# Ledger of designs, part 32: peptides against a protein of PDB entry 3PBP

Target 1, 203 residues: chain A of PDB entry 3PBP
Amino acid sequence: LNEKDLNLILNKSLVMYESLDSTTDVIVKRNVIKQLQFVSKLHENWNSRFGKVDIQKEYRLAKVQGPFTINPFPGELYDYTATNIATILIDNGQNEIVCVSFDDGSLILLFKDLEMSMSWDVDNYVYNNSLVLIERVKLQREIKSLITLPEQLGKLYVISDNIIQQVNFMSWASTLSKCINESDLNPLAGLKFESKLEDIATI
Target 2, 203 residues: chain A of PDB entry 3PBP as posed
Amino acid sequence: LNEKDLNLILNKSLVMYESLDSTTDVIVKRNVIKQLQFVSKLHENWNSRFGKVDIQKEYRLAKVQGPFTINPFPGELYDYTATNIATILIDNGQNEIVCVSFDDGSLILLFKDLEMSMSWDVDNYVYNNSLVLIERVKLQREIKSLITLPEQLGKLYVISDNIIQQVNFMSWASTLSKSINESDLNPLAGLKFESKLEDIATI

## One batch from the design tools (peptide)

Design b1_p22_1_s1 (made by RFdiffusion4, then SolubleMPNN; from b1_p22_1, 10 letters changed)
Fold by OpenDDE base, seed 4:
Structure b1_p22_1_s1 (fold): chain B 203 residues (1-203), chain A 22 residues (1-22)
Amino acid sequence: as target 1 above (203 residues)
Amino acid sequence: MEQIILEAVGKKASFMAKVKKL
């Protein structure tokens, strides 16, 4: 985490806060406000020299939201169990793809279209928990682990029994990133969401 | 292109546009 990242998180939290209105559920309001308060305090207390922030104990009680909904959910995966999850950066602006593996050897690449707050006040907080299915990659292998390298945008390493495979989705993720960052959806026209799969190493 | 993807990217783009204005 650096100052730039912190500023981005703060700004995201501010936009979320600004999206609140009279119709917003009180629990949502509370969570968004607490998120903003936390990030704001984090920003205020940021010591760039040490990369450290003193965080009050109360803020450490925040939990990740769950469960998520996937739209559309591949019907054939209803009978299978999710095994691994990874988040892959696609640009320096912190646009991300979420990958979930299943015990059938499938990978689903998912997009977070909505910004989420942490759960601060209540158990089972769920808001903006939808993920959009972008691509399903069938590896037909038992997926043991998913590995990402922060310096490698749009790349996922899949470890199975005897092989490491790279899933490279920059063929479409670069366009996706551009669309998000430039607020222009035109480049999505005709875009194929097909990742490249490459064998990297035998293990 | 699935409409759902287009809409999703649109939402994110709109959100990020607001973020950039801060």
Scores: peptide ipSAE 0.604, ipTM 0.948, DockQ to the pose 0.886
Fold by OpenDDE base, seed 2:
Structure b1_p22_1_s1 (fold): chain B 203 residues (1-203), chain A 22 residues (1-22)
Amino acid sequence: as target 1 above (203 residues)
Amino acid sequence: MEQIILEAVGKKASFMAKVKKL
């Protein structure tokens, strides 16, 4: 975490706060406000010289929001279990793709369209917890691990028993990133969401 | 699928546009 990242988180929290209105659920309002208060306090207490913040104990009680929904969820995967999760950066602006593996050897590539807050007050807080399915990649092998490299945008390494494979989705993720950053959706028209799979090494 | 993705990207784009204005 650096100052730039903290500023981004603060600005996101501010936008979330500004989106609150009279129709917003009270629990949601409370969580968004508490998150903004937390991030604001972090920003206030940021020591740029040491790259550190003193986090008050009270804010450590916040929980990660559970569970997420996937839309659409592939019907074929209802009988299978998720085994691994990874987040892959697609640009320097912190746009990300979420990848989940299943025990059938499938990978799903997911997009988070909504910003979510932490759970600060209520147990089982759920708001803006949806993920959008972009692509399903079928490997038909036991997936042991998912590895990402920070310097390699839009690339996922999949480790199985005897092979390392690279999934490269920059063919569509570059366009996705551009659309988000430029607020222009026209380039998405006719875009194929097909990742490239390559064998990297035998293990 | 494409329409869902389009809508999702649109929401994110709108959100990020607001973030950039701060």
Scores: peptide ipSAE 0.602, ipTM 0.946, DockQ to the pose 0.910
Fold by OpenDDE base, seed 5:
Structure b1_p22_1_s1 (fold): chain B 203 residues (1-203), chain A 22 residues (1-22)
Amino acid sequence: as target 1 above (203 residues)
Amino acid sequence: MEQIILEAVGKKASFMAKVKKL
């Protein structure tokens, strides 16, 4: 975590707070407020020289949210188990794709459309936990691990027993990034969500 | 393109636009 990241988190938390209205669930309101309070306190106490903050004990009670929903969920995957997860940056603006592997050898590439907060007040806090399915890639092999390289945008390395494969989704992720950053959805028209799969190395 | 993807990107774009104004 650096100062830039902290500022971004703060601004996101502020926007989430500003999105609260009379129709928002009370639990959600409370959670978003606590998130903002935490991030604000973190920002106030940030020591840029040392990259450290003093965090009060009470804020350590925050938990990661529960299960995510995938929309649409591929019906074929209901009988399979998720094995790995990775997050891949697609730009320098903190846009990312989530990848989940399954024991059938499938990869799903997912987009997080809504900003999530941590769970602060309730054990089973679930809000803005939806992920949108962009692409399913079938590898037909056992996936042992997923690796990402921070300097390689829109690339995922898939390790199986005998091979390392690269999944490159910049063909569509670059457009996606542009749409988000420029607030223009026109470039999405006719976009194909097809990743490139390439063998990198034999193990 | 699936309508759901378009809507999702739109939501994110709108959110990030607000973030950038801060």
Scores: peptide ipSAE 0.603, ipTM 0.948, DockQ to the pose 0.889
Fold by OpenDDE base, seed 3:
Parts: C-alpha cells; structure tokens; sequence
Structure b1_p22_1_s1 (fold): chain B 203 residues (1-203), chain A 22 residues (1-22)
C-alpha cells in the first residue's frame, strides 16, 4: 500500500458516500459511511516517510463482502466447481478483469461494474456484488493455476498439465479501458470479446 | 456485444469520472 493507492481508495470511498441518498438502504448507508471513516483515518494517519498508518482495532472487524453474483452465469457451469481466481490489470488506472477457472477447463472473464464497501457490522453484507460475464474461454484442460504478471496488461497465464498457455484479452480490454477512462462508450460498438490463446511453454 | 456489458462499462466510467474529479 502506497500513498497513491490510499488516495485512490479514499476517492472511491468518497464517491460511494456521495452516491448515498434517501432511497439507499440503511445498512448500505452505514457500511459506506464506516468505509469512508476508516479510509479517511488511514489517509489522515498516513506516514509517507515510513509508508505506515495506524489502524484502530475497531476497523479490523471489517470483512470482505460476499457472495458475488455473475451475470449472466453460464448454465453449463452450474455443475462445475471454481478452481482458481485471478485479477488482471488492463491499464495503469486500475481497471481490472477478474478471471475464474472451473474444473471443466473453462475460464470466465468478468468485469466489476460497481464499487463495493467492506462489511463492517452486518454478517453476510451484500451490496454491489455483481460481476458481468464478458467471455468464456474453454481450454478443455485441467487448470492447475492462474498466474498474472504486473507488467503484462491484459494477460493471464494458465498452467495445466505439461503446458503454460497465455490468454491475451487486450484485443478488447484496451477498448474497454479507453471507454472507462474517457467516458465514451462508442468504441464498444461491434467489439468482439474474443481472447487469444497461445501456447507459451511445455513443462 | 451484450447490453449488459455496455451498461456495466457505463457505470464504471461514470464512477471513475467522479473519482478523477476528486
């Protein structure tokens, strides 16, 4: 965690707070407010020299939100189990694709459209937990692990039996990134969400 | 392209636009 990351988290938390209105669920309001309070304190207490912040014990009670929903969920995957998860950066602005592998050899590439707060004081807090399915890639292999490299945007390495494969989705992720960053959705028209799969190495 | 993707990207774009203004 660095100062830039803290600033981004703070700004996201502020935007979430500003999105609250009279129609927002009370539990959501409470969680978003607590999130903002926590992040604000972290930012205030940030020691740039040492890269440290003092965290009050009360804030350590926060839990990661879950479960998540995938829309649409591929019907074929209902009978299969998720095996691995990875997050892949698609730009320097922290836009990300989430990848989940399944025991049928499928990869699903997912987009998080909504920002989520932590769960603070409610068990099983769920809000903005939807992920959007972008692409399903069928490898027809047992997927052992997913590897990402920070310097390689929009690339996922899939390790299976005796082979490393690269999934490259920059063909569409570059456009996606541009649309997000420029607030222009026009480039999405006609975009094909088809990743490139390449064999990288035999193990 | 599915409408759901368009909407998702739109939501994210709007959110990030607000973030950048802070």
Amino acid sequence: as target 1 above (203 residues)
Amino acid sequence: MEQIILEAVGKKASFMAKVKKL
Scores: peptide ipSAE 0.602, ipTM 0.948, DockQ to the pose 0.870

Design b1_p22_1_s2 (made by RFdiffusion4, then SolubleMPNN; from b1_p22_1, 8 letters changed)
Fold by OpenDDE base, seed 3:
Structure b1_p22_1_s2 (fold): chain B 203 residues (1-203), chain A 22 residues (1-22)
Amino acid sequence: as target 1 above (203 residues)
Amino acid sequence: MEDIILKAVGKKADFMKKVKEL
């Protein structure tokens, strides 16, 4: 974690805090406030020459939020089980695509539209847990693993049986990234969400 | 489906705009 990353996390936490209003659930308010307090303390300690972040015991108990929901969920996948998950960066601004594989050989590409806080107070904290379905890729193979390379934006490697396949979604993800970063949605008009699938190696 | 994606991207874009303004 560098100073730039820490500043980004702090600014995200501030925006989340500023989004709280009188209608926000008390549990949500508590979690967002605790998130901001934690990040603020980290930032203060980073700027302090003496850098021992005494993480209070309460912050050590923070958990990743779950479960997630997918919208729309493909009806055909209700009978199948998720097997793997991966997160793929699409730019240097920390925009990401979430990928989930299923035991029918399906791969779904998902977009996280809302920022999430950690769970601080409640074991089953759920807020802003929705993922949007962008694309479903049917590989018709048993997916053993998903691999991502940090230096390769918008690329996912799928290992199935004796084949390694590359899923490249930069055809649409570059436009998505641009829309987010420039706050202009016009380039999304007529965009096709079709990834390129290529065989890389046969073992 | 397209409308859902558009709305989602819009929400993220608005959020990131606020982040950049800080």
Scores: peptide ipSAE 0.581, ipTM 0.939, DockQ to the pose 0.928
Fold by OpenDDE base, seed 4:
Structure b1_p22_1_s2 (fold): chain B 203 residues (1-203), chain A 22 residues (1-22)
Amino acid sequence: as target 1 above (203 residues)
Amino acid sequence: MEDIILKAVGKKADFMKKVKEL
């Protein structure tokens, strides 16, 4: 965590707070407010010289949200189990793709359209937990692990029994990133969400 | 599927625009 990251987290928390209105659920309001308070305190206590933050004990009780939903969820995957998860950066740290593998050898590439808060006051807090399906890649092999390299944007390495494969989705992710960053959706028209699969090494 | 993606990207774009304005 650096100062830039902390500022981004703060700004996201502020935008979430500003999105609250009279129609927002009370539990949601509480969680968003608690998160903003926490992040604000982190920002205030940031020591730029040492890259440290003093975190009060009270805020350490926050938990990760409960289960996520995928929309649309491929019906055929209901019979299979998720095996691995990875997050892949597609630009300079602001936009990311979530990848989940299944025991049928499928990879699903997912987009998070909404910002989430932590669970603060309520166990099993669920809000903005939806992920959008972008692409399904069928490898038809047992996936042992997913590896990402921070310096390699839009690339996922898939390790199976005897091979390392690269999934490269920059063909569409670059456009996606641009659309988000420029607030222009026009380049999405006619975009194909098809990743490139390449064999990297035999093991 | 395309409409769902478009809507999702739009939501994120709007959110990030607000973030950048702070």
Scores: peptide ipSAE 0.586, ipTM 0.939, DockQ to the pose 0.905
Fold by OpenDDE base, seed 1:
Structure b1_p22_1_s2 (fold): chain B 203 residues (1-203), chain A 22 residues (1-22)
Amino acid sequence: as target 1 above (203 residues)
Amino acid sequence: MEDIILKAVGKKADFMKKVKEL
């Protein structure tokens, strides 16, 4: 975590807070407020020299949200189990694609359209937990692991029993990133969401 | 599928615009 990242997290938390209204669920309000309070305090106590902050014990008990929903969920995958998950950066602005593998050898590439808060003193907190399906890639092999490299945007390495394959989705992810960053959706028209699959090595 | 993606990207874009304005 660096100062730039902390500022981004703070600003995201502020926007989330500002999105609250009279119709917002009380539990959601509570979580968003606690998130903002935590991040604000974190920002105030930031030691840039050492890249650290003192976190009070009360805030250290926050949990990650779950479960997530996928929309639309491919009907063919209802009978299969998710095996691996990876998050792949598509730009330097922290836009990312989520990839989930299944035991049928499928990969799904997912987009998170909504920001989430942490869960604070509430078990099973769920809000803004939807992921949008972009693409399904069928590898027809058992997927052992998913590997990402921080320096390689929009690339996922899939390890199977006998092969390492690269999934490259920058053909559409670059456009997606641009649309988000520029607030212009026009380039999405007619965009083909097809990743490139390449064999990297036999194992 | 395309319309769903478009809407999703739009939501994120709007959110990030607000973030950048702070």
Scores: peptide ipSAE 0.585, ipTM 0.940, DockQ to the pose 0.959
Fold by OpenDDE base, seed 5:
Structure b1_p22_1_s2 (fold): chain B 203 residues (1-203), chain A 22 residues (1-22)
Amino acid sequence: as target 1 above (203 residues)
Amino acid sequence: MEDIILKAVGKKADFMKKVKEL
């Protein structure tokens, strides 16, 4: 975590706070407010010299939000178990794709459409937990691990029993990133969400 | 599926626009 990242998190938390209105659930309001308070305190306590933040004990009790919903969820995967998860950056603006592997050898590439807060007050807090399915890649292999490399945007390395494969989704992720960053969705029209699979090494 | 993705990206785009305006 650096100052830039912290500022981004703060600004995100502010936008979330500003999105609250009279129709927002009370639990959500409380949670978003606590999130903002936490991030604000982190920002105040940031020591740039040491890259450290003093975190109050109360805020350390926050939990990661509950289960995500994947929309649409591939029906075929209901009978399978998720084995690995990875997050892959697609730009320097902190846009990311979430990848989940399953024991059938499938990879799903997911997009977070909404900003999430931590869970502060309520057990099983669930809000803005939606993940959108972009692509399913069927490898038909037992996936042992998912690896991402620093500074390799839109690339995922999949390790199976005898092979390392690269999944490159920059063909669509570059457009996605541009759309987000420029607030223009026009380039998404007709975009194919097809990743490139390449064998990198035999193990 | 495409419409869902489009809507999702739109939401994120709107959010990030607001973030950048701060």
Scores: peptide ipSAE 0.585, ipTM 0.939, DockQ to the pose 0.937

Design b1_p22_1_s3 (made by RFdiffusion4, then SolubleMPNN; from b1_p22_1, 9 letters changed)
Fold by OpenDDE base, seed 2:
Structure b1_p22_1_s3 (fold): chain B 203 residues (1-203), chain A 22 residues (1-22)
Amino acid sequence: as target 1 above (203 residues)
Amino acid sequence: MEDIILEAVGKKADFMEKVKKL
């Protein structure tokens, strides 16, 4: 975590807070407020010289939100189990794609459209937990692990029996990133969400 | 392109625009 990242997290938390209104659920309000309070305190306590923050014990009680929903969920995957998850950066900001593998050898590439807060007050807090299906890649192999390299944007390495494959989705992710960053959706018109699959090594 | 993707990207774009204005 660096100062830039912290500022971004703070600003995101502020925008979330500003989105609250009289119709917002009380539980949501509490969680968003606590999130903002935590991040604000984190920002205040940021020591730029040492890159350290003293986090009070009370804030360590925050839990990651769950469960998530996938829309649309491929009907064929209802009977299969998720095996691995990875998050892949698509730009130098914080736009990312979530990948989930299944025991049928499928990969789903997912987009998170909404910002989430941590769960601070209630167990099983659920708000803005939707993921959008972008692409399904069928490998027809047992997927052992998913590997990402921070320096390699829009690339996922899939380790299966005796092979490492690269999934490269920059063909569409670059456009997606641009649309988000420039607030212009026009480049999405006619875009094909088709990743490139390449064999990298036989293991 | 599915409308759901367009809507999702739009929501994110709007959010990030607000973030950038802070």
Scores: peptide ipSAE 0.585, ipTM 0.940, DockQ to the pose 0.896
Fold by OpenDDE base, seed 3:
Structure b1_p22_1_s3 (fold): chain B 203 residues (1-203), chain A 22 residues (1-22)
Amino acid sequence: as target 1 above (203 residues)
Amino acid sequence: MEDIILEAVGKKADFMEKVKKL
């Protein structure tokens, strides 16, 4: 983590805290507050010349939130099992696409519209856990693994059998990134969410 | 499907705008 990343995380946590109101569930309030407290302490310690972050035992017990929901969930996939998951950066502003593969050879590309906090108090903490379906790609092959390269934005490598395929979704992800960063949704009008699939290598 | 994506992107955009103002 660099200073810019830490500032971004802090600012996100602050915005989440400011979104709390009288109607917010008590468990959610507790988790968001604990997240902010943790990040604030990290920030303070980063600015402090003496840099030993004594992470209190309570913060060491933080867990990743789950499970997630997908909206809309493709009805055809109810009978199949998720096999792999990957997260792909689409810009330098930390916008990401989540990819999930299924044992039918389907690949779904998902967007996370809401910021999530870690689970701090409850093992089964669930809040803002929805993912939006953008695109379904049918490979009709057994997907063995998903690979991402940090230097390659909006690209996913799919290994199936003896073939490596590249899924490139920058055709729509660049527009999505622009809309988020500029707070202008007009470029989404008429946008086609169709990724480019290319064979890279056959083994 | 398009409306759901539009709404989702809008929510994220609004969130990030608030983040940038801090």
Scores: peptide ipSAE 0.583, ipTM 0.938, DockQ to the pose 0.914
Fold by OpenDDE base, seed 1:
Structure b1_p22_1_s3 (fold): chain B 203 residues (1-203), chain A 22 residues (1-22)
Amino acid sequence: as target 1 above (203 residues)
Amino acid sequence: MEDIILEAVGKKADFMEKVKKL
């Protein structure tokens, strides 16, 4: 975590807070407020020299949200189990794609359209937990692991029993990133969401 | 599928625009 990242997190938390209204669920309000309070305090106590902050014990008990939903969920995958998850950066602005593998050898590439808060003192907190399906890639092999490299945007390495494959989705992710960053959706028209699959090595 | 993606990207874009204005 660096100062730039912390500022971004703070600003995201502020926007989330500002989105609250009289119709917002009380539990959601509480979580968003606690998130903002935590991030604000974190920002105030940031030691840039050491890249650290003192976190009070009360805030250290926050949990990650779950479960997530996938829309649309491929009907063919209802009978299969998710095996691996990875998050792949598509730009330097923290836009990312989520990849989930299944035991049928499928990969799904997912986009998160909504920002989430942490879960604070509430078990099973769920809000803005939807992921949008972009692409399904069928590898027809058992997926052992998913590997990402921070320096390689829009690339996922899939390790199977006998092969390492690269999934490269920059053909569409670059456009996606641009649309988000420029607030212009026009380039999405006619965009083909098809990743490139390449064999990297035999193992 | 394309319309769903378009809507999703739009939501994110709107959110990030608000973030950038802070």
Scores: peptide ipSAE 0.585, ipTM 0.939, DockQ to the pose 0.944
Fold by OpenDDE base, seed 5:
Structure b1_p22_1_s3 (fold): chain B 203 residues (1-203), chain A 22 residues (1-22)
Amino acid sequence: as target 1 above (203 residues)
Amino acid sequence: MEDIILEAVGKKADFMEKVKKL
């Protein structure tokens, strides 16, 4: 975590706070407010010299939000178990793709459409937990691990029993990133969400 | 699926636009 990242998190938390209105659920309001308070405190306590933040004990009790919903969820995967998860950056603006592997050898590439807060007050807090399915890649292999490399945008390395494969989704992720960053969705028209799979090494 | 993706990206784009204005 650096100052830039912290500022981004703060600004995101502010936008979330500003999105609250009279129709927002009370639990959501409380949670978003606590999130903002926490991030604000982090920002105040940031020590740039050491790259450290002092965190008060009460805020350390926050939990990661509950289960995500994947939309649409591939029906075929209901009978399978998720085995690995990875987050892959697609730009320097902190846009990311979430990848989940399953024991059938499938990879799903997911997009977070909404900003999430931590869970602060309530057990099983669930809000803005939606993930959108972009692509399913069927490897038909037992996936042992998912690896991402620093500074390799839109690339995922999949390790199976005897092979390392690269999944490169920059063919569509670059457009996605551009659309987000420029607030222009026109380039998404006709975009194919097809990743490139390449064998990298035999193990 | 495409419409869902479009909507999702739109939501994120709108959010990030607000973030950039801060």
Scores: peptide ipSAE 0.585, ipTM 0.938, DockQ to the pose 0.935

Design b1_p22_1_s4 (made by RFdiffusion4, then SolubleMPNN; from b1_p22_1, 9 letters changed)
Fold by OpenDDE base, seed 3:
Structure b1_p22_1_s4 (fold): chain B 203 residues (1-203), chain A 22 residues (1-22)
Amino acid sequence: as target 1 above (203 residues)
Amino acid sequence: MEDIILKAVGKKADFNKKVKEL
């Protein structure tokens, strides 16, 4: 974590706080407020020289939120189990695609449309946990692992028994990134969400 | 499906815009 990253997290937490209104659930309000308080204290106590922050014991109780939902969920996948998960950067602005593999050999590419807070004082906190389905890729192979390379935007490497395959989704992810960053949705019209699959190596 | 993606991207774009304005 560097100063730039910390500022970004603070700004995200502020925007989340500002989104709260009289209709927001009390549990949600509490979690968002605690998130902002935590990040604000981190920012205040940030020592740029040492890259260290003293974290109070109370904030160590924060947990990752879950479970997530997928919309729409492919009906065929109800009978199958998720096997791997990966997150792939699509730009330098921290826009990401979430990839989940299933034991039928399917890979789904997902978009996170909402920012999430950590879970604090409530067990099983769930808010803004929806992922949007963009694409389903059927590999028809047992997927052993998913690998990403930070220097390779919009690329996922899929390892199966005898082959390494690259899934390249920059054909649509570049447009998606542009739309997000420029706040212009017009380029999404007619966009095909079709990733390129290539064999990289045989094992 | 297209409408869902469009709406999702719009939400993210709006959020990011607000973040940049801070």
Scores: peptide ipSAE 0.529, ipTM 0.929, DockQ to the pose 0.897
Fold by OpenDDE base, seed 5:
Structure b1_p22_1_s4 (fold): chain B 203 residues (1-203), chain A 22 residues (1-22)
Amino acid sequence: as target 1 above (203 residues)
Amino acid sequence: MEDIILKAVGKKADFNKKVKEL
């Protein structure tokens, strides 16, 4: 974490807090409030000189939120196991695509529609855990690893037994990024969510 | 599927807009 990241997390936590209303579930309200309190405390205790923050013991018990739901989940993948996960940035504004590989050789490209918070006082707290399916890419090979390169937006490298392939989804992710950043969804109309596959190397 | 994506992107766009306004 750097100061910029911490400020962003704080602002996100504030927006989440401001989204609370009379219709919001009490558990959600409590969790969002605790998230904001935690992040605020982190911000207060931030030492930019040392890149350190003091965390109170009470907040160390917070859990990572999960499980996630994928919507829609491809029915064919219910019988298969997820093997790898990667997160790929699509712009400099922290918009990202989540990729999950399966043992059938499928890749699913996913979008996080909502900001997540940590789980605090409630065991098994699940809120904003939705991942939206954008695309399924069938490679029909065993996927050993997923690699991303920091300077390569919207690109995923897939390593299998005998080949390295690049998945490039900037054909749609650039539009997606623009829509998010400009708050204009019009460019999504008629957009094809089809990634490009390229063989990079034979192993 | 398309409608789900549109809704999801819309939610994120709205969220990001609010974040930028802080």
Scores: peptide ipSAE 0.500, ipTM 0.924, DockQ to the pose 0.897
Fold by OpenDDE base, seed 2:
Formats: sequence, structure tokens, C-alpha cells
Structure b1_p22_1_s4 (fold): chain B 203 residues (1-203), chain A 22 residues (1-22)
Amino acid sequence: as target 1 above (203 residues)
Amino acid sequence: MEDIILKAVGKKADFNKKVKEL
């Protein structure tokens, strides 16, 4: 964690806090507030000469939020089990695609539209846990692993029986990234969410 | 393009804009 990352986390937490209103669930308010308090304290301690981030025990109890929902969920996948998950960066910022593989040989490419807070107060905290389905890629193979390379934006390597395949989604992800970063959705019009699949190696 | 994707990207864009303005 560097200063830039900490500032970003702080700013995200501030924006989440500012989104709270009278209609927001009390549990959500508590979680967002606690997260902001934690990050703020972390930021203060980071700027303090003595570098000891004394993280209070209460903040160590924070849990990752779950479960997630996928919308729309492909009906055909209801009977199948997720096997692997990967996160792929699509730009030099923090825009990313989530990929989940299934035991039918399907890949789903997912977009996270909302920022989530950690669970600080309640077990099974669920808020902003939706993922949007962008694309389904059918490999018709047993997927053993998903590999990403940080230096390779919008690329996923899929290892299956005797083959490594590359899924390249920069054809649409570059446009997606641009739309997010520039706050202009016009380039999405007519965009095809079709990834390129290529055989890289036979193993 | 599904409306759901457009809405999702819009939400993220708005959030990121607010973050950049801080």
C-alpha cells in the first residue's frame, strides 16, 4: 500500500459516505461509516511521523462482503459449478473485469458497477454485491486454471487439458475503460462484446 | 447492447468522476 493507493481508498470511502441518505438502510450506513473511519484513521497514521499504523482490534474484524449476484445469470449455468475466478485489469487505473469459469467449460466476463464496503458490523453484510454479465465464452473444455499477467491488459489465459488459450477482450474493454474514465457512454453504442479466443500453446 | 450494461457503466463512471473531484 502506497500513499496513492491510500488516497484512492479514502476518496472512494468518502464518495460512498456522501451517497448515504435518509432512505439508506441503517446497516449500510453503519458499515460505510465504519469503513470511512478506518480508512481515515489509517490515512492519518500514515502521514504521522511514526509510521506505526495501530489498527484497533475492532477494525481487524472486518470481513469481505458476500455473496455476489450475477445479472443476468445465464439460465444454462444454474446447474453448473463455478471452478475458477480471476480479475483482469483493463487499464492502468483500477477498471477491471471479473472472470468466472464453470465446469461446463464456460467463462463469464463480469463487470462490477458499484463499490462495496467491507462488512464491519454485521455478519453476512450484503450491499452493492451485483455483477453485470458482459459476455459468455464457451470453451467446451475442462478449465483447470485461469492466469492473468499484470502487464497484459484485457487478457486472460485459460489452461485446460493439453492447451493454453488466450481470451482477449480489449476489443470492447478499451471502449468500456474510456467510457468510464471520460464519463461518456456514447462509444458504447453498437459495441459488440465479443472476445477473441486464440490457442497459445499445446501442453 | 443491453441496457443493463449501459446503466452499470454509467454508475461506475459517475462514481469515478466523484472520486476524481475530491
Scores: peptide ipSAE 0.533, ipTM 0.931, DockQ to the pose 0.870
Fold by OpenDDE base, seed 1:
Structure b1_p22_1_s4 (fold): chain B 203 residues (1-203), chain A 22 residues (1-22)
Amino acid sequence: as target 1 above (203 residues)
Amino acid sequence: MEDIILKAVGKKADFNKKVKEL
């Protein structure tokens, strides 16, 4: 964590707080407020020289949210189990694609449209946990692992028993990134969400 | 599917815009 990252987290937490209204669930309000309070205190206590902050014990008990939902969920995958997950950066900012593999050899490429807070003193807190399905890639092989390289935007390496394959989705992810960053959705019209699959090595 | 993606990207774009404005 660096100062830039901390500022970003603070700003995200502020926007989340500002999104609260009279119709927002009380549990959600409480959770978002606690998130903002934590991040604000973290920012105030930031020691840039050492890249650290003293965190009070009470805030150290925050948990990650779960579970997530996928929309639309492919009906064919209801009988299969998720095996691996990876997050792939699509730009030098904060836009990313989530990939989940299944035991049928499918990959799903997912987009998270909403920002989430941590869970604070509430078990099973779930809010803004939806992922949008962009693409399903069928590899028809057992997927052992998913590998990403930080320097390679929009690329996922899939390791199977006998082969390493690259999934490259920059053909659509570059447009997606641009649309998000520029707040212009026009380039999405007619965009084909088809990734390129390439064999990299036999193993 | 396309409409769902469009809406999702729109939400993210709006959020990011608000973040950048702070």
Scores: peptide ipSAE 0.531, ipTM 0.930, DockQ to the pose 0.925

